Peptides against a protein of PDB entry 6MBK. Designs and how they scored, part 238

Target 1, 240 residues: chain A of PDB entry 6MBK
Amino acid sequence: GFEMVNFKEEGFGLRATRDIKAEELFLWVPRKLLMTVESAKNSVLGPLYSQDRILQAMGNIALAFHLLCERASPNSFWQPYIQTLPSEYDTPLYFEEDEVRYLQSTQAIHDVFSQYKNTARQYAYFYKVIQTHPHANKLPLKDSFTYEDYRWAVSSVMTRQNQIPTEDGSRVTLALIPLWDMCNHTNGLITTGYNLEDDRCECVALQDFRAGEQIYIFYGTRSNAEFVIHSGFFFDNNSH

## One batch from the design tools (peptide; made by RFdiffusion4, then SolubleMPNN)

Design b2_p28_8_s2 (from b2_p28_8, 17 letters changed)
Fold by OpenDDE base, seed 5:
Structure b2_p28_8_s2 (fold): chain B 240 residues (1-240), chain A 28 residues (1-28)
Amino acid sequence: as target 1 above (240 residues)
Amino acid sequence: SADDEEKEELIKSMKENPYIARKIPVLK
């Protein structure tokens, strides 16, 4: 019912290949296709994860390393997904001096500085871990772990991470949702949920889409500050 | 240990500015 398309302004998105009706279940992503903390633990990162307290404590960092490991793995199942990810982001970690200067007059400046500081500290820590930890030797990123790599991975996770239930529904975990997160954002209502019975993320159409139209979804409401920090966007008339 | 304390301090520092994840609701 849809296809991946590279739109000139929006980048990658989904286009309807047939007419889709409002509230129609047009997209679902089984858990097995998700990049999760659990899949990170089950990957080549697993041994290191099991011994590093920071990876265990911070699922977002675990996802970032999972993403880096899979990106560095030519035969990764997620290569098709990873190739759709931006090479750079509009997040504060990518801000130029002028952009940072602009933010000095905003409430976001402290959060931006904190983000920079935290990211730098994380990188410094994990650089040492990767160089010295025995379980890091088998990581595909062992010989190539730059700040730029880490910045990219963290930004990818920051902009795309989702909380989903565990298989038994007793807890929440973090996940990247391939294919689904290719939908560009529009204002509207949340039309995505997790079906525990079928163990999949399900998305119903926000509106009618005709064949050939780009499919948009609503990812949720955020404050302008949250958008700046986590998505790099600012909306003057934020309806969220 | 000093190493554990350093890690704990780092974790604490990292969590001061938490990354926000989208919440996918469970379907009923």
Scores: peptide ipSAE 0.440, ipTM 0.795, DockQ to the pose 0.808
Fold by OpenDDE base, seed 1:
Structure b2_p28_8_s2 (fold): chain B 240 residues (1-240), chain A 28 residues (1-28)
Amino acid sequence: as target 1 above (240 residues)
Amino acid sequence: SADDEEKEELIKSMKENPYIARKIPVLK
């Protein structure tokens, strides 16, 4: 077993409540618990989704709006998950002027500016959609849709989105994986997969964990540049 | 229409953003 713990330096994480052995299946998340493009379509966002080409073309934005709608819904099934999400991120969308100046000497600066510009344009577009589209009237965010809201949702999705198979395994879709994504990252091997037979995401332990230890997983190899762009993390030891 | 062109440009710009999702492998 494991428990959710707020670690002082790392924020929320998972702590083992018993000894867990390497390769032990300790965590699984059924599809029904995931926030997916499909769950977005089936939510209050569904009518708008069906009429907006950008939402249809960009699953990540659909997830961002889904996240905002659910956050604004007190009775949302995902409230416990949403409450564990950071209120702010170390992503480029949150970079201060001094941080941007530091990056001016790097190739990442162009990507940072591009991301900021694109996000601002997206917000402006969707602000107009929310104000004018008939199906937006039912959205809980209609009267409260700020750039800060959008920046937060996009950053949440950017840092946490996963590609998973559809139920029939014929295609891929995007998902946020509650509980699983609370594991903090460490170096190692990917130990997470999707079990189509049981229709769940499964995670096996990367190593032995003792009772009381924090559980870490490996989310994959990214270049330092990709980590900066997607997660805001600088890893000094690129032992890759 | 101008609105359609704007949407296409937005979609294009957004697809070019390296929002790379983590790929969860299918278990065999």
Scores: peptide ipSAE 0.444, ipTM 0.795, DockQ to the pose 0.833; fails the geometry check
Fold by OpenDDE base, seed 4:
Structure b2_p28_8_s2 (fold): chain B 240 residues (1-240), chain A 28 residues (1-28)
Amino acid sequence: as target 1 above (240 residues)
Amino acid sequence: SADDEEKEELIKSMKENPYIARKIPVLK
């Protein structure tokens, strides 16, 4: 019911190939297709993950390294997804000098500098880990792990990571959701939820879309704000 | 150890500026 399209102004997005009705389940992504902390553990990164406290403590960093390892793997299952990701992001880590200078007049500059500092420190730590840790020897990024790589991976995860339930629903984990996150954003209600019975992420249409129209979804605000219950979705007030 | 302290400081610094994930609600 949809196709990937590179839109001139918006980059990659999804276009309807048929008429889609509001509230129609038009897109679902099974867990097996997600890039998760669990898939990271089960990948070439697994041995290192089992030995590094930071990777274990920080699921987002684990996803970042998982993304880098898979990007560096020509035969990765996620290559088609990874190739659709932006090469650069509108995150503070990519701000140009003029943008930073502009922010110097604002209180936001402290957060930007903090992010730069923290990311640089993380990179330095992991650079050493990749160079020295025995379980890093087989990582495809061992001989090519730059700050730019790390910045990209962290920014990719920062902008695209989702909290989803574990398979048994007892806990939450982090995931990148391929195909789904290609939808460009519009204002509206959350129309995406996780179906534990079928073990998949499900997205229903926010509105009617005609064949040939771009499909937009609302990803919500990255806030601890309560999500509005919509169309059979409920927000479990899972404490972040 | 010094290495453990460094790791703990790094973890702490990362938690102080968390990258907030989107919450995908569980369907009923």
Scores: peptide ipSAE 0.430, ipTM 0.785, DockQ to the pose 0.565; fails the geometry check
Fold by OpenDDE base, seed 2:
Structure b2_p28_8_s2 (fold): chain B 240 residues (1-240), chain A 28 residues (1-28)
Amino acid sequence: as target 1 above (240 residues)
Amino acid sequence: SADDEEKEELIKSMKENPYIARKIPVLK
């Protein structure tokens, strides 16, 4: 019902290949396709994760390292997804001197400096860990872990991370949702939820889309989409 | 250990200022 398209002005997005009606379930992503803290634990990063308190405490950093490890792995299942990610972001970590100067007049400057400082400290810490920790020897990052890599990964996670339930629904975890996060954003209502029964992220159409139109979704006001399981997802079981 | 304290301080600092994309106004 949709295809990936590189739009000239908006970059990658999804285009409808057929007419999609409002509230129609047009997109779902099974858990097995998500990049999660759990998938990070089950990856080449797993041994290091099990011994590093910061990775254990900070799921977003675990995802960042997971993303970097998979990016460095030519045979990674997530290569097609990773290739759709921006090479740079409009995050404070990428601000030029002039942008920072502009922000000096705003309350945001404190947050920017804090982010810079924290990211730099994290990088310095993990650089040492990667160089010295025995379980880091198998990571493809050992000889290629730069601040730029870390900045990119952290920014990717910061802009795309989602909070989803664990399989049993007892806890929450962090996830990157491939394919879904390719949808460009518009104003509206959140039309994405997690179906625990089918163990998948589900997205219903915000509005009618005609064949050939770009599909837009609303991610909410926060970069962290809290998947509110809205009871009102009428999953029309249209078994396509 | 000093290393453990440093890690805890790092974790604390990260939690206090989570890289939650605070809506830093995207300079549009």
Scores: peptide ipSAE 0.182, ipTM 0.750, DockQ to the pose 0.152

Design b2_p28_8_s3 (from b2_p28_8, 14 letters changed)
Fold by OpenDDE base, seed 5:
Structure b2_p28_8_s3 (fold): chain B 240 residues (1-240), chain A 28 residues (1-28)
Amino acid sequence: as target 1 above (240 residues)
Amino acid sequence: SERDKEEEELIAANKANPAIAREIPVLK
């Protein structure tokens, strides 16, 4: 019903290969295909995760390292997904000097600086951990952990992380949702939910899409400040 | 320890300004 396409202006997205009707379940992603904190714990990162307080306390960082480990693993199940991720982002961590100067006139500047500082400190911490911790020795990123790597992973998670239920539905966890997150964003209503019975993320069509049309979904509403901080986007006419 | 202090500071910083995750609702 859809295919991955690299759109000229928007980058990767999904295009309908047939007519899709509004509210039609056109896309579902089973839990086993998700990159989650749990899959991180069950990966090569698991031993380190079990002994590192930051990874345990900060699920987003766990996902970031999971992403880095899988990226560095040529036989990773998630390679097809990882290869579709942007190599760079518009997040504040990638802002140029002029962009930062522009933000100085906004209320977001404090949060941007905090993000820079925190990310740098996290990197410094984990650089040392990776160099010294016994359980880091087997990580595929052991000898190739740069700030650029970390910045990329953090930004990937920042822009794409989702809160989903655990398998038993008793708690929530963090996940990257492959294929689904390839849909570009449009204004509308949330049409994605998690089906616990079938243990999958389900997306229904926001509107009718004809064959050949790009499929858009609505990921939610953010303030301009939140967009800047978490996605790097700034919309003057953002509908809150 | 120095590491413990750093860990606590990093955790505290994250709690003060956490990254926002999209909430995927549970279907009924």
Scores: peptide ipSAE 0.527, ipTM 0.904, DockQ to the pose 0.861
Fold by OpenDDE base, seed 4:
Structure b2_p28_8_s3 (fold): chain B 240 residues (1-240), chain A 28 residues (1-28)
Amino acid sequence: as target 1 above (240 residues)
Amino acid sequence: SERDKEEEELIAANKANPAIAREIPVLK
């Protein structure tokens, strides 16, 4: 019912190939297609993950490294998804000097510098790990791990990471949701939820879309308090 | 070890400013 299209102004997005009605389940992504902390553990990164406290403690970094490993793997299942990701982002990690100078007049400057510093420190740490750790030898990124790589991966995860339930629903984990996150954003209600019974992320149409129209969804904000959830979903207050 | 100290510092820094994820609600 939809196709991936590279729109002139908005970049990649989804276009309806047929009429889609409001509240119609038009898109679902099974867990096995998600990039998750669990899939990271089950990947070439697994051995290193099992021995690195930061990867274990920081799921977002685990996802970032998972993304880098898969990007560096020509036969990765997620290559089609990875190829759709932006090469650069508008995150503070990509701010130019003039942008930083402008921010110096704002209250955001401290957070920007903190993020930059922390990211740089993480890179320095993992650069050493990749060069010295026995389980890093088999990583496809060993000979090509630059700050730019790390910045890209961290920014990719930062902008796209989702909290989803574990398979048994007992906990939460982090995931990138391929195909779904190609939908461009519009105002509206949260129309995406996780179906534990079928073990998939489900998205229902926010509105009617005609064949040929771009499909938009509402991602909401990063603040749970600002989420307006579709009637078919309920919010779990449990932290991940 | 020195590595352990660095790990603790990085983890602590992350706790002070954690990355925010979108929360996908569980369906009813």
Scores: peptide ipSAE 0.517, ipTM 0.903, DockQ to the pose 0.582
Fold by OpenDDE base, seed 2:
Structure b2_p28_8_s3 (fold): chain B 240 residues (1-240), chain A 28 residues (1-28)
Amino acid sequence: as target 1 above (240 residues)
Amino acid sequence: SERDKEEEELIAANKANPAIAREIPVLK
C-alpha cells in the first residue's frame, strides 16, 4: 500500500498507494530482511568478526562493516536498501571547518571532537586489520577501504540503528530496518514495535493517509526512559 | 601487544561515548 518516492524537500520517503487508516498495520519487516549484528556474523564478515574484539564489543561497528561489505557485493540482497541511503550525512563526521569553528563557541565541541577522533582511530585500526588479517582477504572491501567509506557506514548506522529483541526475546541486538527507515518523521505517537510471535518489526499508521499522500511516522526518542515518560506508544491489538 | 592496547582504548572510548540506538518496543 505504499511506494518509495523522492520528495523534493524531504528526500526519499514513502507514499501511500491506497487509503490507509489510522492504526492500520501498513508496514512490517520480517527479521530476515533486517541488517543485524547476527546477519553480519553470518555474512562474509563472520570469520573476521569471530576474531576481532572490536567487532564483537561494538555492534554498531559490526553493522557498519556489514553495510560496507554488502555495498561492495553486487548481488547483495540489501542493494536496493543501500542504494536508498544518503551518500553524505549532516553528522559531525561531515562537518566542514566553518561548522567546527562555529561549534567551538558551544558546549557541543567536545562531543564533536571526541566522535571525530574516535572514528578516525577506529578507521586506522581497521585499515591495519583489513591489510593484515587473514580473514580480511575475503572481504570485498579488501582493496578499497577509505576513511570516506568508513565515515559513511558509521554515519549510516548512527542515524538509523535500532535496538530490537533477539529472536527468543531474551536479549537485545542492533538492527537497521530497511524500508521502514525511509519514512520521514513527524510529531505524534510511536507506532512501531517488534512482534516476537511473527518475528517482525511492525508499523501502524499514525493517522489517516489518502492515496498519494506521504506517510510520516514518529520515531520517538532514543531511550526507553524517555519513551516511558512520554507514554506516546499505541498499538493495534488486532494487528499485533 | 600493540593491537591489544589499541583495542582496549577503542573499547574504552566507546564506553565513554556509546552509540545511541532507537529502542523498538516489544509488542504484546
Scores: peptide ipSAE 0.523, ipTM 0.903, DockQ to the pose 0.576
Fold by OpenDDE base, seed 1:
Structure b2_p28_8_s3 (fold): chain B 240 residues (1-240), chain A 28 residues (1-28)
Amino acid sequence: as target 1 above (240 residues)
Amino acid sequence: SERDKEEEELIAANKANPAIAREIPVLK
């Protein structure tokens, strides 16, 4: 009912190949297809994860490293997904001087600086870990781990990470949701949920879409400050 | 150790300013 399309201004998105009615379940993604903290633990990163307190404490960083390891693996199951990700982001980690100057007039500036500093410190920490830790030897990024790599991975996770239930529903974990997160954002109601019985993420159509139309979803509401901090966007009259 | 201190600082910084994740609701 849909196809991947590279839109000129919006990047990759989904386009309807047939008419889709509002509230129709048009997209679902089973847990086994998600990139999760658990899949990170079960990957080549697992041994290091088990020995590093930061990876254990910070699921978003675990996902970032998982993403980097899989990107560096030609035979990774997630290569098709990774290839759809932007090479660069509009997040504060990529801001130029003019953008930073603009933000100096906003309430977000301190958070931007904090994010920048923390990310740099994290990179420095993990650079040393990767160079010295025995369990890092098997990582595909052992000899290729730059700040640009880390910035990209962190930004990818920052903009796309989701909180989903664990398999038993007793706790929550973090996940990237392939295919689903290709939908560009629009204003509306949240139409995505996790079906524990079938163990999949489900998305129903926000509205009617005709064949040939881009499919948009609503990812949730954020303040302008939160959008700037986590997505790099600012809207004067944000209805989201 | 120096590493332990650095780990604690980084973890503390993250706790003070956690990254926002989209919350996917559980369907009933």
Scores: peptide ipSAE 0.525, ipTM 0.902, DockQ to the pose 0.840

Design b2_p28_8_s4 (from b2_p28_8, 15 letters changed)
Fold by OpenDDE base, seed 5:
Structure b2_p28_8_s4 (fold): chain B 240 residues (1-240), chain A 28 residues (1-28)
Amino acid sequence: as target 1 above (240 residues)
Amino acid sequence: SAREEEEEELIASFKENPPIAREIPVLK
């Protein structure tokens, strides 16, 4: 019903290969295809995860390292997904001097500095961990862990992480949702939910899409400040 | 230890300003 396409200006997105009606379930992603904290625990990162308090306490960092490990693994199941991710982001971690200077006039500057500082501190911490911890020896990133790597992974997670239920629905966990997060954003209503019975994310069409049209979804309402901080976007006329 | 202190600081910072995740609702 859809295909991956690299759209000009918008980057990768999904295009309908047939007519899709509004509210039609056109996309679902089983849990087994998600990159989750649990899949991180079950990966080569598992032994280190079990011994590192930060990875245990900060699910987003666990996902970031999971992403880095899988990226560094040629035979990773998630290679097709990882290849669709941007190589760089517009998040504050990538801001140039002029962009930072512009933000100095806004309330976001403190959060930007905090984010940058925290990310740098995290990198420094994990650099030491990777160099010294016995369970880091088998990580594919052992000899190739740069700030650029970490910045990329953190930004990838920052912009794409989702809170989903655990298998039994008793609590929530963090996940990257491949294929689904390729949909570009538009204003509208949330049309994605998690089906616990079938153990999958389900997305219904926001509107009718004809064959050949790009499929857009609504990821949620955010303030301009939140967009800047977490997504790197600023909308002059924020409809949210 | 210095490492423990660093861990505590990083965890505290995270708790004070947690990254935003999209909430995927559970379907009923």
Scores: peptide ipSAE 0.511, ipTM 0.886, DockQ to the pose 0.835
Fold by OpenDDE base, seed 3:
Formats: sequence, structure tokens, C-alpha cells
Structure b2_p28_8_s4 (fold): chain B 240 residues (1-240), chain A 28 residues (1-28)
Amino acid sequence: as target 1 above (240 residues)
Amino acid sequence: SAREEEEEELIASFKENPPIAREIPVLK
């Protein structure tokens, strides 16, 4: 009922190929198609994950490395998804000096600097790990791990990561949700949930969409500070 | 070790300000 389209102003998005009614289940993504901490553990990254405390403690970094490993793997199942991701982001990790100066008058500045510093430190740490750890030799990024790579992966995860239940529903884990996260954002209500019985993410239509219309979803309301920190956007009219 | 100390520091920093993930609700 939909197709991937590169819209001129908004980049990649989903377009309805038929009329979709409000509250209709138009999109679902089974767990097997998600990039999760579990899929990272089950990948070529698994041996290193099992021996690195940071990867174990920081699921977002595990996802970032999973993303990098899969990107570097020509036969990766997720290649089609990875190719839809932006090559660059408007997150603070990409801010130029002038953008940082603008933020100096805001409450977000401390968090922006912290994020940048922490990301740089993480890169330095993992650069050494990748160069020296025996299990890193199997990683496709062994000889090509740059800060730009890491910044991209971290930013991809930061902007797209979701908390979902584990398969048994007993815990939560982090996931990237391919196809679903291609929907561009609009104001409204959350219309996505996880169906544990069928083990899939489910999205129902926020409104009626006619054939040929772009499908929008609501990802949630965030404060300006949160948007700046996590998405790099500032909304003047945001009351939060 | 120096590595362990660095790991602990990085983990601590993360715990103080974890990145926000979208919470996908479990459907009832």
C-alpha cells in the first residue's frame, strides 16, 4: 500500500499507492528485519561485544558498530536500509563553530559540548580497541575506522533508535526500525506500537491518505533542547 | 587498568545523560 519515494524537499519518505484509511494497519516490521542489540550480538561483532564493557553497557554504541559493520559488508541484509540513511546529519556532532556560538545563549550548550566530547572520547577508545583487540580482526571496519564513520553511525542511531521489548517481553532493547523510520514527521498522535504476539512493530495511519499522498507519522513531542541535542533542530514556536 | 578506568568513565558519562530513544509502546 506504499512505496519509497525521494521527495524533493523532505528527502526519502513513503507514499501511498492506494487509499489508506485512518487507523488502518498499513505498515508492520517483523523483529527479524530490525537492527537490534541482539542482532549485533549475533553478528560478526558478537565476539568483541562479549568482551567489551562499553558495548555491553551502551546499547546505542552497540547499534552504531552494528550499523558500521553491516555498511562495510556488501552482502549485508540491511544494505537496502543503510543506503536510505542520510550521509550527514544536522546533529550537534556536525555543528560548525557558528552554530555552536548560537547555542551558547541556550541551555543546550552544555549538553552539546558534552555530547561532542564524549563522542570523540568514545572514538579514541574504540580506535584503540579495533587496532589491538583480537576479536576486532574479523570486523570489516578493521582498516577503515575513521571519526567520520563513527560520527555518522552514532548520529544515525541517535536520531533513529527505538526502545522495543525483547522477544519474550521481559525486558527492553534498542532497535532501528527499517522502512518505518522513513516516514516523515507530522503533528499528531503516536500510532506505532509493538505487537508481541506477532513479534512485529505495527503502524496505523494517523489520518486518511489518498493514493499518491505522502504518509506522515508522529514520532512524539520533544522540547527544543531535546530536538537540538538529538536532532539538531530548533523550533521557535515549540512551547516545550 | 587504564583501559578499565576509561571504560568506567565513559559508561558513567553515558548513564548521566543517556541518549533518548523513542519508546515504542507494547500493544494491548
Scores: peptide ipSAE 0.513, ipTM 0.887, DockQ to the pose 0.821
Fold by OpenDDE base, seed 4:
Structure b2_p28_8_s4 (fold): chain B 240 residues (1-240), chain A 28 residues (1-28)
Amino acid sequence: as target 1 above (240 residues)
Amino acid sequence: SAREEEEEELIASFKENPPIAREIPVLK
């Protein structure tokens, strides 16, 4: 019912190949297709993950390294997804001098500098880990791990990471949701939820879309402060 | 060790300002 299209101004997005009705379940992504902390643990990164406290404590970094490892793996299952990701982002880590200078007059500058500093420190840490840790020898990025790589991965995760339930629903984990996150954003209601019974992320159409139209979704806010229940989707009481 | 201290610092920094993830609602 949809196809991936590279739109000139918006980049990659999804286009309807048929008419899609509002609230129609048009897109679902099974857990097995997600890039998760668990899939990171089950990948070539697994041995290092099991021995590195940062990877264990910081799921976003685990995802970032998972992304880097898979990107560096020609036969990775996620290559088609990874190739659709932007090469650069509009995150503070990519701000040019002029942008930073502009922000110097704002209260945001502290956060920008903090993020940059923290990211740099993380990179420095993992650079040493990759160079010295025995389990890093098997990583495809062993001889090619630059700050640019790390910045890209961290930014990719930062902009695209989702909190989803674990398989048993007992806790939450982090995931990148391929295909789904190719939908460009519009204003509206959240129309995406996780179906634990079928173990998949489900997206229903925000509105009617005609064949040939770009499909937009509303990603919502990144907090539980959003009280939006739509089409059977609800925020479960969680520790967030 | 120096590495352990660095790890603790990085973890502490993360806890102070954790990155925000989108929350995917659990369906009924």
Scores: peptide ipSAE 0.495, ipTM 0.885, DockQ to the pose 0.580; fails the geometry check
Fold by OpenDDE base, seed 2:
Structure b2_p28_8_s4 (fold): chain B 240 residues (1-240), chain A 28 residues (1-28)
Amino acid sequence: as target 1 above (240 residues)
Amino acid sequence: SAREEEEEELIASFKENPPIAREIPVLK
């Protein structure tokens, strides 16, 4: 009932191929298609993950490295998804001096600097790990791990990561949700949930969509500071 | 060790200001 389209201004999105009614289940993504901390552990990254405290403690970084490893793997199952991801982001990690100056007048400036500093420190740490750790030798990024790669992966995860239940529903884990996260954002209600019985993410339509219309979803509400930190956007008035 | 201290600092910084993930609710 939908197709991937590259929209001129919004980039990749989903377009309805038929009329979709409000509250209709039009999109679902099985767990096996998700990039999760668990899939990272089960990948070529697994051995390193099992021996690195940061990867274990910081699921977002685990996902970032998982993303980098899969991107560097021509035969990766997730190549079609990865190819839809932006090559650059509007996140603070990509801010120029003028953008930083603008933020000096906002409450987000401290968090922006912290994010930048922390990301740089993480890169420096993992650069050494990749160069010296035995289990890093087989990683496809071994010879090409740059800061640009890292900030891209971190930004990809930062803007797209989701908290979902584990398979047994006893805990939560982090996941990137392919196909679903291609939907561009609009105001409204959250219409996505996880179906544990069928082990899939399910998205129902926020509104009626006609054939040929772009499908939008609501990802949630954030403070202005959170938007700046996580998406690079700042809104003067955000009812939150 | 210096590495362990660095690891702890990086983990601590994460805990102090964790990145926000979208919460996908479990369907009833």
Scores: peptide ipSAE 0.503, ipTM 0.882, DockQ to the pose 0.844

